# Peptides against a protein of PDB entry 3V4L, part 322

Target 1, 386 residues: chain A of PDB entry 3V4L
Amino acid sequence: GQPLAKDKVALLIGNMSYWEHPKLKAPLVDVYELTNLLRQLDFKVVSLLDLTEYEMCNAVDEFLLLLDKGVYGLLYYAGHGYENFGNSFMVPVDAPNPYRSENCLCVQNILKLMQEKETGLNVFLLDMCRKRNDYDDTIPILDALKVTANIVFGYATCQGAEAFEIQHSGLANGIFMKFLKDRLLEDKKITVLLDEVAEDMGKCHLTKGRQALEIRSSLSEKRALTDPVQGAPCSAEALVRNLQWAKAHELPESMCLKFQCGVHIQLGFAAEFSNVMIIYTSIVHKPPEIIMCDAYVTDFPLDLDIDPKHANKGTPEETGSYLVSKDLPKHCLYTRLSSLQKLKEHLIFTVCLSYQYSGLEDTVEEKQEVNVGKPLIAKLDMHRGL

## One batch from the design tools (peptide; made by RFdiffusion4, then SolubleMPNN)

Design b2_p29_8_s2 (from b2_p29_8, 17 letters changed)
Fold by OpenDDE base, seed 2:
Structure b2_p29_8_s2 (fold): chain B 386 residues (1-386), chain A 29 residues (1-29)
Amino acid sequence: as target 1 above (386 residues)
Amino acid sequence: MVAIDISEEQKEEAEKIGKELLEKKEKEA
C-alpha cells in the first residue's frame, strides 16, 4: 500500500539579518514559499526568521517535541553555514566574527535526536554554504548514529562549495528554492524528486560549475512528501502535538475599540511567519465633527525591540512586509512585530487615538491599553532559560 | 548562502530558462 505518515511536521529557519556577517535576502522568500507548499502537503509548519543561537536551540527542542514514532520530520535551513569534517553547522544571527562550532548548531546532532524519536522519515534541506571554516579547528565528537533507513539530505550545494542567492532590486529565491518549489508538490519518492531538482539546477548556466545539489540518502522505502497522514490523531501524543502546534499558530482575535469621542477603531492581526505578526488599525466610524483622526499603536514590550520609526506605516511594505500585503485590508496603519520569540510576557500595547474637532486648533488624544495574550510562537516560550 | 550580483540580462535569461523548464514539464505531464 502507499506509505502513511503518522503526522507531518516541518521546522523552517531563515537567517538573514546577521549582526557581524553579510545580510541575506533569499531566506525571507524561501521560508515563506516553502511554508505555503508544505501546508498544501498537510505539514504542520513552524516558520522562523532571524534566530539567535539560543532561539535556534529552543526552536529545535520544540520541533523535537512535535516528533514521534512514524512522524515525518522536515528541517529546512536557509542562511550562513559551513561544513567541517562532514558536520554541517547552521550559523545564528548573533554569531560572532569569526564564528566557531560552539556558536553554531550541528545538524548531525539534530539528526541523532530525531532518530531517538523513531520518526518515519527525516528530511534535511540545507540551503547553506558547505565550505570549511578555517577559524574552527574543533573536531566534534559525535555519538554514533543509529542505522535507520529513513534519512534524506538535500544539500543546496556540493561539499566544499557555496550556495547562492540572486541579489537584485526585488525579492528573489535562493537558487535551490527556485528549482525545488516547482517540483515539491509532485507525488514522487523524495529522493527522485530531489534528483529531478538537481537535473533542473544543472541546466542553470549562472551556477554551472559553482553550485550543484547533493543528495545523501539511506531511504529504503518509497516515501514522498505527498504521503497522506494516518487518520485522526488517536494517541495522546498526537493530540498533544496538534494542540501545541495550534497554540503556536493562534492569532489574536480582531477587536473593535470604542473611544469616548465616538470614534470606532478596528484592530486586526495577521501572521507572516510563526514569529512575525502584522498589527493593523482602521477607523471604522468617525463622528462628522471630527475632521482629522489617526490611530497609532505604541508602548510595546521592550523585549520586542520595536523601532517607532517603522511602526504605524501607511503600507505593509513600509514596515518591511512584502509577502502578505495582498491579504491585508487596505487603508490601515500597519506595524510589523518581527521578533515574537523574544516576548516573555503578554503582548500588551497602547492604541492612541489622535483627533481634531472642527473649529478647535488643539489635537486631542485618547488611549486604550490592549492585552492580546501570547500570540503565535510566543506561546512556546522560546526564551525559557535566559 | 552567498550573494551573486547578476545583471538584469542574466536575470531575464535565468527567468527564461526557468519558464522553459516549466513549459517542458507541462508538455511531459
Scores: peptide ipSAE 0.206, ipTM 0.579, DockQ to the pose 0.305
Fold by OpenDDE base, seed 3:
Structure b2_p29_8_s2 (fold): chain B 386 residues (1-386), chain A 29 residues (1-29)
Amino acid sequence: as target 1 above (386 residues)
Amino acid sequence: MVAIDISEEQKEEAEKIGKELLEKKEKEA
């Protein structure tokens, strides 16, 4: 019969805003586009940007809780990385310069843990450099992998080479994602699909002789990303897994705030990523005696590190949100919360209405505190232990 | 990943890639 997945789960990590390393741009678009494609393939996708070492470890642990016997697991990483002695290391945004294996996540350790879950398929898509790190001579003693015959690595580049991004367009893909996205929905064995992506990337004149896709596979079965999910969740564990994922993707409900002056504000929420949310405010009713009014959001939790200079913008793009701006209502003020994984408490903030009456020069302010609970990934408490 | 140092001719292609990304998002909306 056609292979069935018991479930499909993907963790996508895009690191770009490095503290001590060159900033990247492509991981933003690459994670977003891959998220949309994997959702069309019935994957439960957790998409995370700009994770610290601790946050990456917790994201992997939460991903491993979603894995079980016969589940398809996909890990995508876009960022800085290196390869020492056949071990792939993903570099967190807080990694020192130079970084070492002790500051990084080893992909082969994650693979070991995925094999303990008896997964149906393990796919790693690694959009990182594979140069040796000469500052780290540590040879990790990895435990021997089990013979599960269900492992696929798609490396964006060959051993000792770089993976490239194009920075000259305001929004650009990595070279790997540029070609992967055009084939990802094809009903083909995953190794055949990646081989076709390798051929397409091999035609790219920009990276010819600099980057080449490498496929490593032990996959003995015909497994595809298109393989249907088993219909009814038959186990209590599958129900718990579905509930965990659903909690991590629940947006706050839109609110209608009423001020004493008679102004009504609509407060809305949109997800850009599992850890990135846009708040938008719109004036839905204004008394005619009020000539001008604006609704600002302020007093965010300090853990979110919100710069007021980037809050309350007239466009989503001015907040740094280029991806979901078309799905947002127009004529709002927009604020982007890019670090929801840092949120220790409920998201409590103030909506400040600033308004002016006809014939009065003085601006009046009214404030309302809003509690929206823990939005999106903040429900997983990825900060537990800090 | 690393930024590719691209020639001026390759910048035009990078701009084309960026435009195609924006246009695909206009068709999916």
Scores: peptide ipSAE 0.274, ipTM 0.642, DockQ to the pose 0.680
Fold by OpenDDE base, seed 4:
Structure b2_p29_8_s2 (fold): chain B 386 residues (1-386), chain A 29 residues (1-29)
Amino acid sequence: as target 1 above (386 residues)
Amino acid sequence: MVAIDISEEQKEEAEKIGKELLEKKEKEA
């Protein structure tokens, strides 16, 4: 019979906005497109951008809580990274220059923890460089991995090589994701699917002799990403897993704010990623005696590091949101919250209405405070412990 | 990941290869 997954869970991390390292662009698009594809495959997807070391550790811990016996686990990482002694290290955005193993997440340690969960399949898709880090002479003493025969590594590049992105388009994929996305929905054993992706990538003249996909697997069963989730009554653990995932993806409800002047504002929320939300405001009712009327959001929590220069834009694209802009209402002001993992408390902010009456030169302001609780990933309290 | 510096000619070639792969997939479907 076809193998069944007890459940399917994916953690996708895209690191771009490095503090001490070259900034990347492709991880944004790669994480977004992969999220949409994995959702079509009935994966519970957590998608996170620009994580610190601490935030990456917590994201992995929360991912491991979603894993259990017979669950399919997929970890995707796009960012900077290195490989020392056959150990792959994912580089957080706050990693020093030079970075070392103590500043990075070891993929083989994550694999060990996944094996302790008795997972049905462990897939690692690593869109990172695999060069040795000559500044890190640490030989990690890894405990011996269990022989589980349910492990697949898809490396975007071969050992000692680089993984490439195309910087000129703000919406370009990395080379790996460009070819992976076209095959990801195919009902094939995951190692066969990745081998076909390797052949397709091998036709790319840009990366020929510079980047080649490497597959490392110990997979004794015919397992595919298309394998159906077991429809048996959800165990208590499966219910808990579903509730945890649902909490991490709950958007605030849209609000209609009414101001004393008789202006009505629609306040709406959209998820770009599990830690990235777009707030949008629109004027839904305006008295005829009000000639100009703008509704802007302000007074965000300081832990979100929101630059007011990037808030209240006339387009989603001006906020840096290029991917969800088609699904957003038009004729709004848009604000992108890109670091919801940093939110310690409830998201409280001010909606300020600035307006002018016909025949008055002075602008009038009205303000309303809005509390939307903990949106999306902020419900997981990833900062519990700082 | 590392940025690849590509000329406009190399972008056009990369787009062409991408299109040829898509057209091949559509013919195999």
Scores: peptide ipSAE 0.240, ipTM 0.594, DockQ to the pose 0.324
Fold by OpenDDE base, seed 5:
Structure b2_p29_8_s2 (fold): chain B 386 residues (1-386), chain A 29 residues (1-29)
Amino acid sequence: as target 1 above (386 residues)
Amino acid sequence: MVAIDISEEQKEEAEKIGKELLEKKEKEA
């Protein structure tokens, strides 16, 4: 019969805004495009940008809690990375210069923990460099991996090589993701799909002799990303997994705020990623006696590190949101919250209305506090140390 | 991942690749 997945879970991490290392651009588009494709494949996707070491560890731990016997797990990483002695290291955004293994996440340690879950399929898609780091002399003593089938590694590049991004018109895409996205929905064994992606990438003149896809697998069964999820969640674990995913993707409801002057503001929310939300405000009603009227958001929790200079922009693009801008209402003020994983409390902020009456020179302000609870990934409380 | 250092000879191919990415994003929207 066709293989069945007990469930499908994906963690996608895109690190771009490094503190001590060159900034990247492709992980933004690559994580977004892969998220949309994996959702069409019935994956429960958590998509995270710009994680610290601690935040990456917690994201992986939460992902591992969703894995169980016969579940399909997919980990995608786009960012800086290195490979020492056959061990692959993902570099967090807060990694020092030079970084070492103690500052990074070892993929083979994650694999060990995934093998303990008896997953139906484990897919690692690693869009990072595989050059040696000469500043790290540590040989991680990996405990003996269980002899388990159903592991697949898709490395964007071969050992000792770089993985490249193409930058064009302010957007970037990884070479690996460019070719992967065209085939990802095909009903093929995942190793056959990745081999076809390797052949397509091998025709790219830009990366010829500089980057080559490497496939490493122990996949003994015909498993595909298209394999159907086993029917209604009958187990307690399946219910928990569904509830955790739903919590991590719950947006605040849109609100209509009414001010004493008779102005009405629509406050709306959009998810760009599991840890990135756009707030937008629009004036939906204005009394005729009010000649000028602006509604802006302020007083965000300090944990979010929101610079007021980057808030309340006239376009989504001015916030750095190029992906969801078409789905947003026009003629708003836009604020991008890019670090929802740092939120320890409820998202409380102020909507400030500044307005002027006809024939008065002075501006009047009215303020309304808004509590939207814990949006998106903030519901998982990833900042709670065990 | 690193930004590709594109030779002058490869700029036209990189522009073509970037245009195809933008056009795909315009059609999927």
Scores: peptide ipSAE 0.255, ipTM 0.662, DockQ to the pose 0.803

Design b2_p29_8_s3 (from b2_p29_8, 17 letters changed)
Fold by OpenDDE base, seed 5:
Structure b2_p29_8_s3 (fold): chain B 386 residues (1-386), chain A 29 residues (1-29)
Amino acid sequence: as target 1 above (386 residues)
Amino acid sequence: MVAIEISEEQKPLAEKIAEELKKKKEEEA
């Protein structure tokens, strides 16, 4: 019969905004495009941008809690990375310069923990460099891996080589993701799909002799990303997994705020990623005696590190949101919250209405506090233990 | 991942690749 997945879970991490290292651009588009494709494949996707070491560890731990016997697990990483002695290291955004293994996440340690879950399929997609780090002399003593089948590594590049992004007109895409996305929905054994992606990438004149896809697998069964999820969640674990995923993707409901002057504001929320939300405000009603009226958001929790200079923009693009801008209402003020994983408390903020009456020179302000609870990934409390 | 250094000879191909990405994003819109 066709293989069945007990469930499908994916963690996608895109690190771009490094503190001590060159900034990247492709992980933004690559994580977004892969998220949309994996959702069409019935994956429960957590998509995270710009994680610290501690936040990456917690994201991996929460992902591992969703894994169980016969579950399909997919880990995607786009960012800086290195490979020492056959061990792959993902570099967090807060990693020092130079970084070492103690500042990074070892993929083979994650693999060990995934093997303990008896997963039906483990897929690692690593869009990072595989050059040696000469500042790290540590040989990680990996405990003996269990002899388990159903592991697949798709490395964007071969050992000792770089993985490349193409930057043009302010957008970037990883060369690996460019070819992967065209085939990811195909009903093929995952190793056959990745081999076809390797052939397509091998025709690219930009990376010929500089980057080559490497496939490493122990996949003994015909398993595909298209394999159907086993029907209604009959187990307590399946119900918990469904509830945990639903919590991590719950947006605040849109609100209509009414001010004393008779102005009505629509407050709306959109998810760009599991840790990135856009707030937008629009004036939906204005009394005729009010000649000018602006509604802006302020007084965010300090944990979010929101610079007021980057809030309340006239376009989504001015916030750095280029992906969901088409799905947003026009003629709003937009604020991008890019670090929801740092939120320790409820998201409480102020909507400030500034307005002017006809024939008065002075502006009037009215303020309304808004509590939207814990949006998206903030419901998982990934900061627990800080 | 690192930014690819594109030679002047490779610019037309890189531009075409980026235009195809932009066009796909406009067709999925």
Scores: peptide ipSAE 0.269, ipTM 0.742, DockQ to the pose 0.801
Fold by OpenDDE base, seed 2:
Structure b2_p29_8_s3 (fold): chain B 386 residues (1-386), chain A 29 residues (1-29)
Amino acid sequence: as target 1 above (386 residues)
Amino acid sequence: MVAIEISEEQKPLAEKIAEELKKKKEEEA
């Protein structure tokens, strides 16, 4: 019969905004495009941008809690990275210069932990460089991996080579994701699908002799990303997994705020990623005696590091949101919260209404505090232990 | 990852690649 997955779970990490290293652009688009495709494949997707070492460790730990016997696990990483002695290291955004293995996440350690969960399939898609780090002479003593016939690595590049991004018009795509996305929905064994992606990449003259896809697999069964999920969640563990994922993807409900002056504001929320949310405000009712009226959001929790200069923009694009702008209502003020994983408390903020009456020169302000609880990934408390 | 430094001779191809990406994003909309 067709193989069945007990469930399908993906963790996607895109690191771009490095502190001490060159900034990237492709991980934004690549994580977004891959998220949408994996959702069409019935994956439970956690999508995270710009994680510190600690946040990456916690994201992996939370992902491992979603894994169980016969579950398909997919880890995607786009960012800086290196390979020493056949061990792949993902570089966090807060990594020092130079970085070492102690500042980075070892993919083979994650694989060991995934094998302990008795997963049905383990897929690693690594869109990172595989050059040696000459500043790290650490030989990681890895524990012996279990012999499981269910592992697939798709490396965006071969050993000792670089993975590239193409930048155009302010956006970028990884070369790997550009070819992967065209085939990802095909009902093929995952190793056959990746081999076709490798052939398509091999025709690209921009990367010829610079980047080539490497496939490493122990996969003995005909398993595909298209494999259906086995029935309704019948185990207590499957119910817990579904609830945990649903909590990590719950948006605040849209609210209608009423001010004393008779102005009504719609407050809405949209997810760009599991840790990135757009807040938007619109004036839905204004008394005719009010000639000018603006609704600003302010007083965010300090842990979110919200620069007021980037808040309350007339377009989503001015906030740095280029991907979800089509799905957002028009004629709002927009604010992008890009670091929801840092939120220790409830998201409490102020909506400030600034308005002017006809025939009065002075601007009047009214304020309302809003508590939306813990939005999206903030429910997982990815900062627990700091 | 590293950014590809595209030579002036490769710009027309990089532009085509990005136009194809933009056009797919318009056809999926």
Scores: peptide ipSAE 0.168, ipTM 0.631, DockQ to the pose 0.755
Fold by OpenDDE base, seed 3:
Structure b2_p29_8_s3 (fold): chain B 386 residues (1-386), chain A 29 residues (1-29)
Amino acid sequence: as target 1 above (386 residues)
Amino acid sequence: MVAIEISEEQKPLAEKIAEELKKKKEEEA
């Protein structure tokens, strides 16, 4: 019969905003595009940007809780990375310069843990450099992998080479993702699909002789990313997994705030990523005696590190949101919360209405506190232990 | 990943890639 997945789960990590390393841009677009494609393939996708070492460890642990017997697991990483002695290391945004294996996540350790879950398929898509780190001569003693015959690695580049991003006109995309996205929905064995991506990337004149896709596979079965999910969750564990994922992707409900002056504000929420949310405010009713009014959001939890200079923008793009701007209502003020994984408490903030009456020069302010609970990934408490 | 240094000869291809990205963002809306 056609292979069935018990479930399909993906963790996508895009690291860009490095503290001690060159900043990247492509992981933003690459994680977003891959998220949309994997959702069309019925994957439960957790998409995370700009994770610290601790946050990456917790994201992997939460991903492993979503894995079980016959589940398809996909890990995508876009960022800085290196390869020492055949071990792949993903570099967190807080990694020191130079970084070492002790500051990084070893992909082969994650693979070991995925094999303990008896997964149906393990796919690693690693959009990182594979140069040796000469500052780390540590050979990790990895435990021997089990013979599960269900492992696929798609490396964006060959051993000792770089993986490139193209930056042009404020847009960036990884070379690997550029070609992967055109094939990802094809009903083909995942190793055949990646081989076609390798051929397409091999035609790219920009990266010819600089980057080449490498496929490592032990996959003995015909498994595809298009393989259907088993319809009914037959186990209590599958139900718990579905509920856990759903909690991590629940947006706050839109609110209608009423001020004493008679102004009504719509407060709305949109997910850009599992850890990135846009708040937008719109004036839905204004008394005619009020000539001008604006609704600002302020007093965010300090853990979110919100710069007021980037809050309350007239466009999503001015907040740094270039991806979901079309799905957002127009004529709002927009604020981007890019670090929801840091939120220790409920998201409480103030909506400040600033307004002016006809014939009065003085601006009046009214404030309302809003509690929206824990949005998106903040429900997983990824900060537990800090 | 690292940013690729694009030569003047490669700019037209980089522009085309950026335009394709803009178009896909237009079609998914």
Scores: peptide ipSAE 0.279, ipTM 0.757, DockQ to the pose 0.833
Fold by OpenDDE base, seed 4:
Structure b2_p29_8_s3 (fold): chain B 386 residues (1-386), chain A 29 residues (1-29)
Amino acid sequence: as target 1 above (386 residues)
Amino acid sequence: MVAIEISEEQKPLAEKIAEELKKKKEEEA
């Protein structure tokens, strides 16, 4: 019979905005495209951008809580990274220069923890460089991995090589994701699918002799990402897993704010990623006596590091949101919250209405405070240890 | 990941690949 997954869970991490390292662009698009494809494959997807070491550790811990016996686990990482002694290290955005193993997440340690969960399949898709870090002479004493025969590594590049992104017109894609996305929905054994992706990438003249996909697997069963989730009555653990995932993806409800002047504002929310939300405001009713009227959001929590210069934009693209802009209402002001994992408390902010009456030169302001609770990933309280 | 250094000779191919990516996004829109 076709193998069945007990459940399917994916953690996607895209690190771009490094503090001490060259900034990347591709992880934004690559995480987004992969999220949409994995959702079509009935994966529970957590998608996170620009994580610190601490935030990456917590994201992995929360991912491991979603894993259990016979669950398919997929970890995707796009960012900086290195490989020392056959150990792959994912580099957090706050990693020092030079970074070391103590500042990075070891993929083989995550694999060990996944093996302890008795997972049905462990897939690692690593869109990172695999060069040695000559500043890190640490030989990690890794405990011996169990022989589980349910492991697949897809490395975007071969050992000692770089993984590339193509940057054009402000957008970028990883070369790995460019080819992976065209095959990811195919009902094939995951190692066969990745081998076809390797052949497709091998035809790319830009990367020929510079980047090659490497598949490292111990997979004894014919398992595919298309394998159906077991429709048996959800065990108590499967119900808990579904509830945990649902909590991490709950958006605030759209609100209609009514101001004393008779202006009505619609306040809406959209998820770009599990830690990235767009707030949008639109004027839905304006009295005819009001000639000009603008509704802007302000007074965000300081832990979100929101630059007011990037808030209240006339387009989603001006906020840095290029991916969900087609799905957003038009004629709004847009604000992108890119670090919801940093939110310690409820998201409280001010909606300020600035308006002018016909025949009055002075602008009038009205303000309303809005509490939307903990949106998306902020419900997981990833910062409870600081 | 690292940004691919594209030679001047490869720019037309890189532009074509990026235009194909842009067109796919416009066709999926």
Scores: peptide ipSAE 0.253, ipTM 0.716, DockQ to the pose 0.761

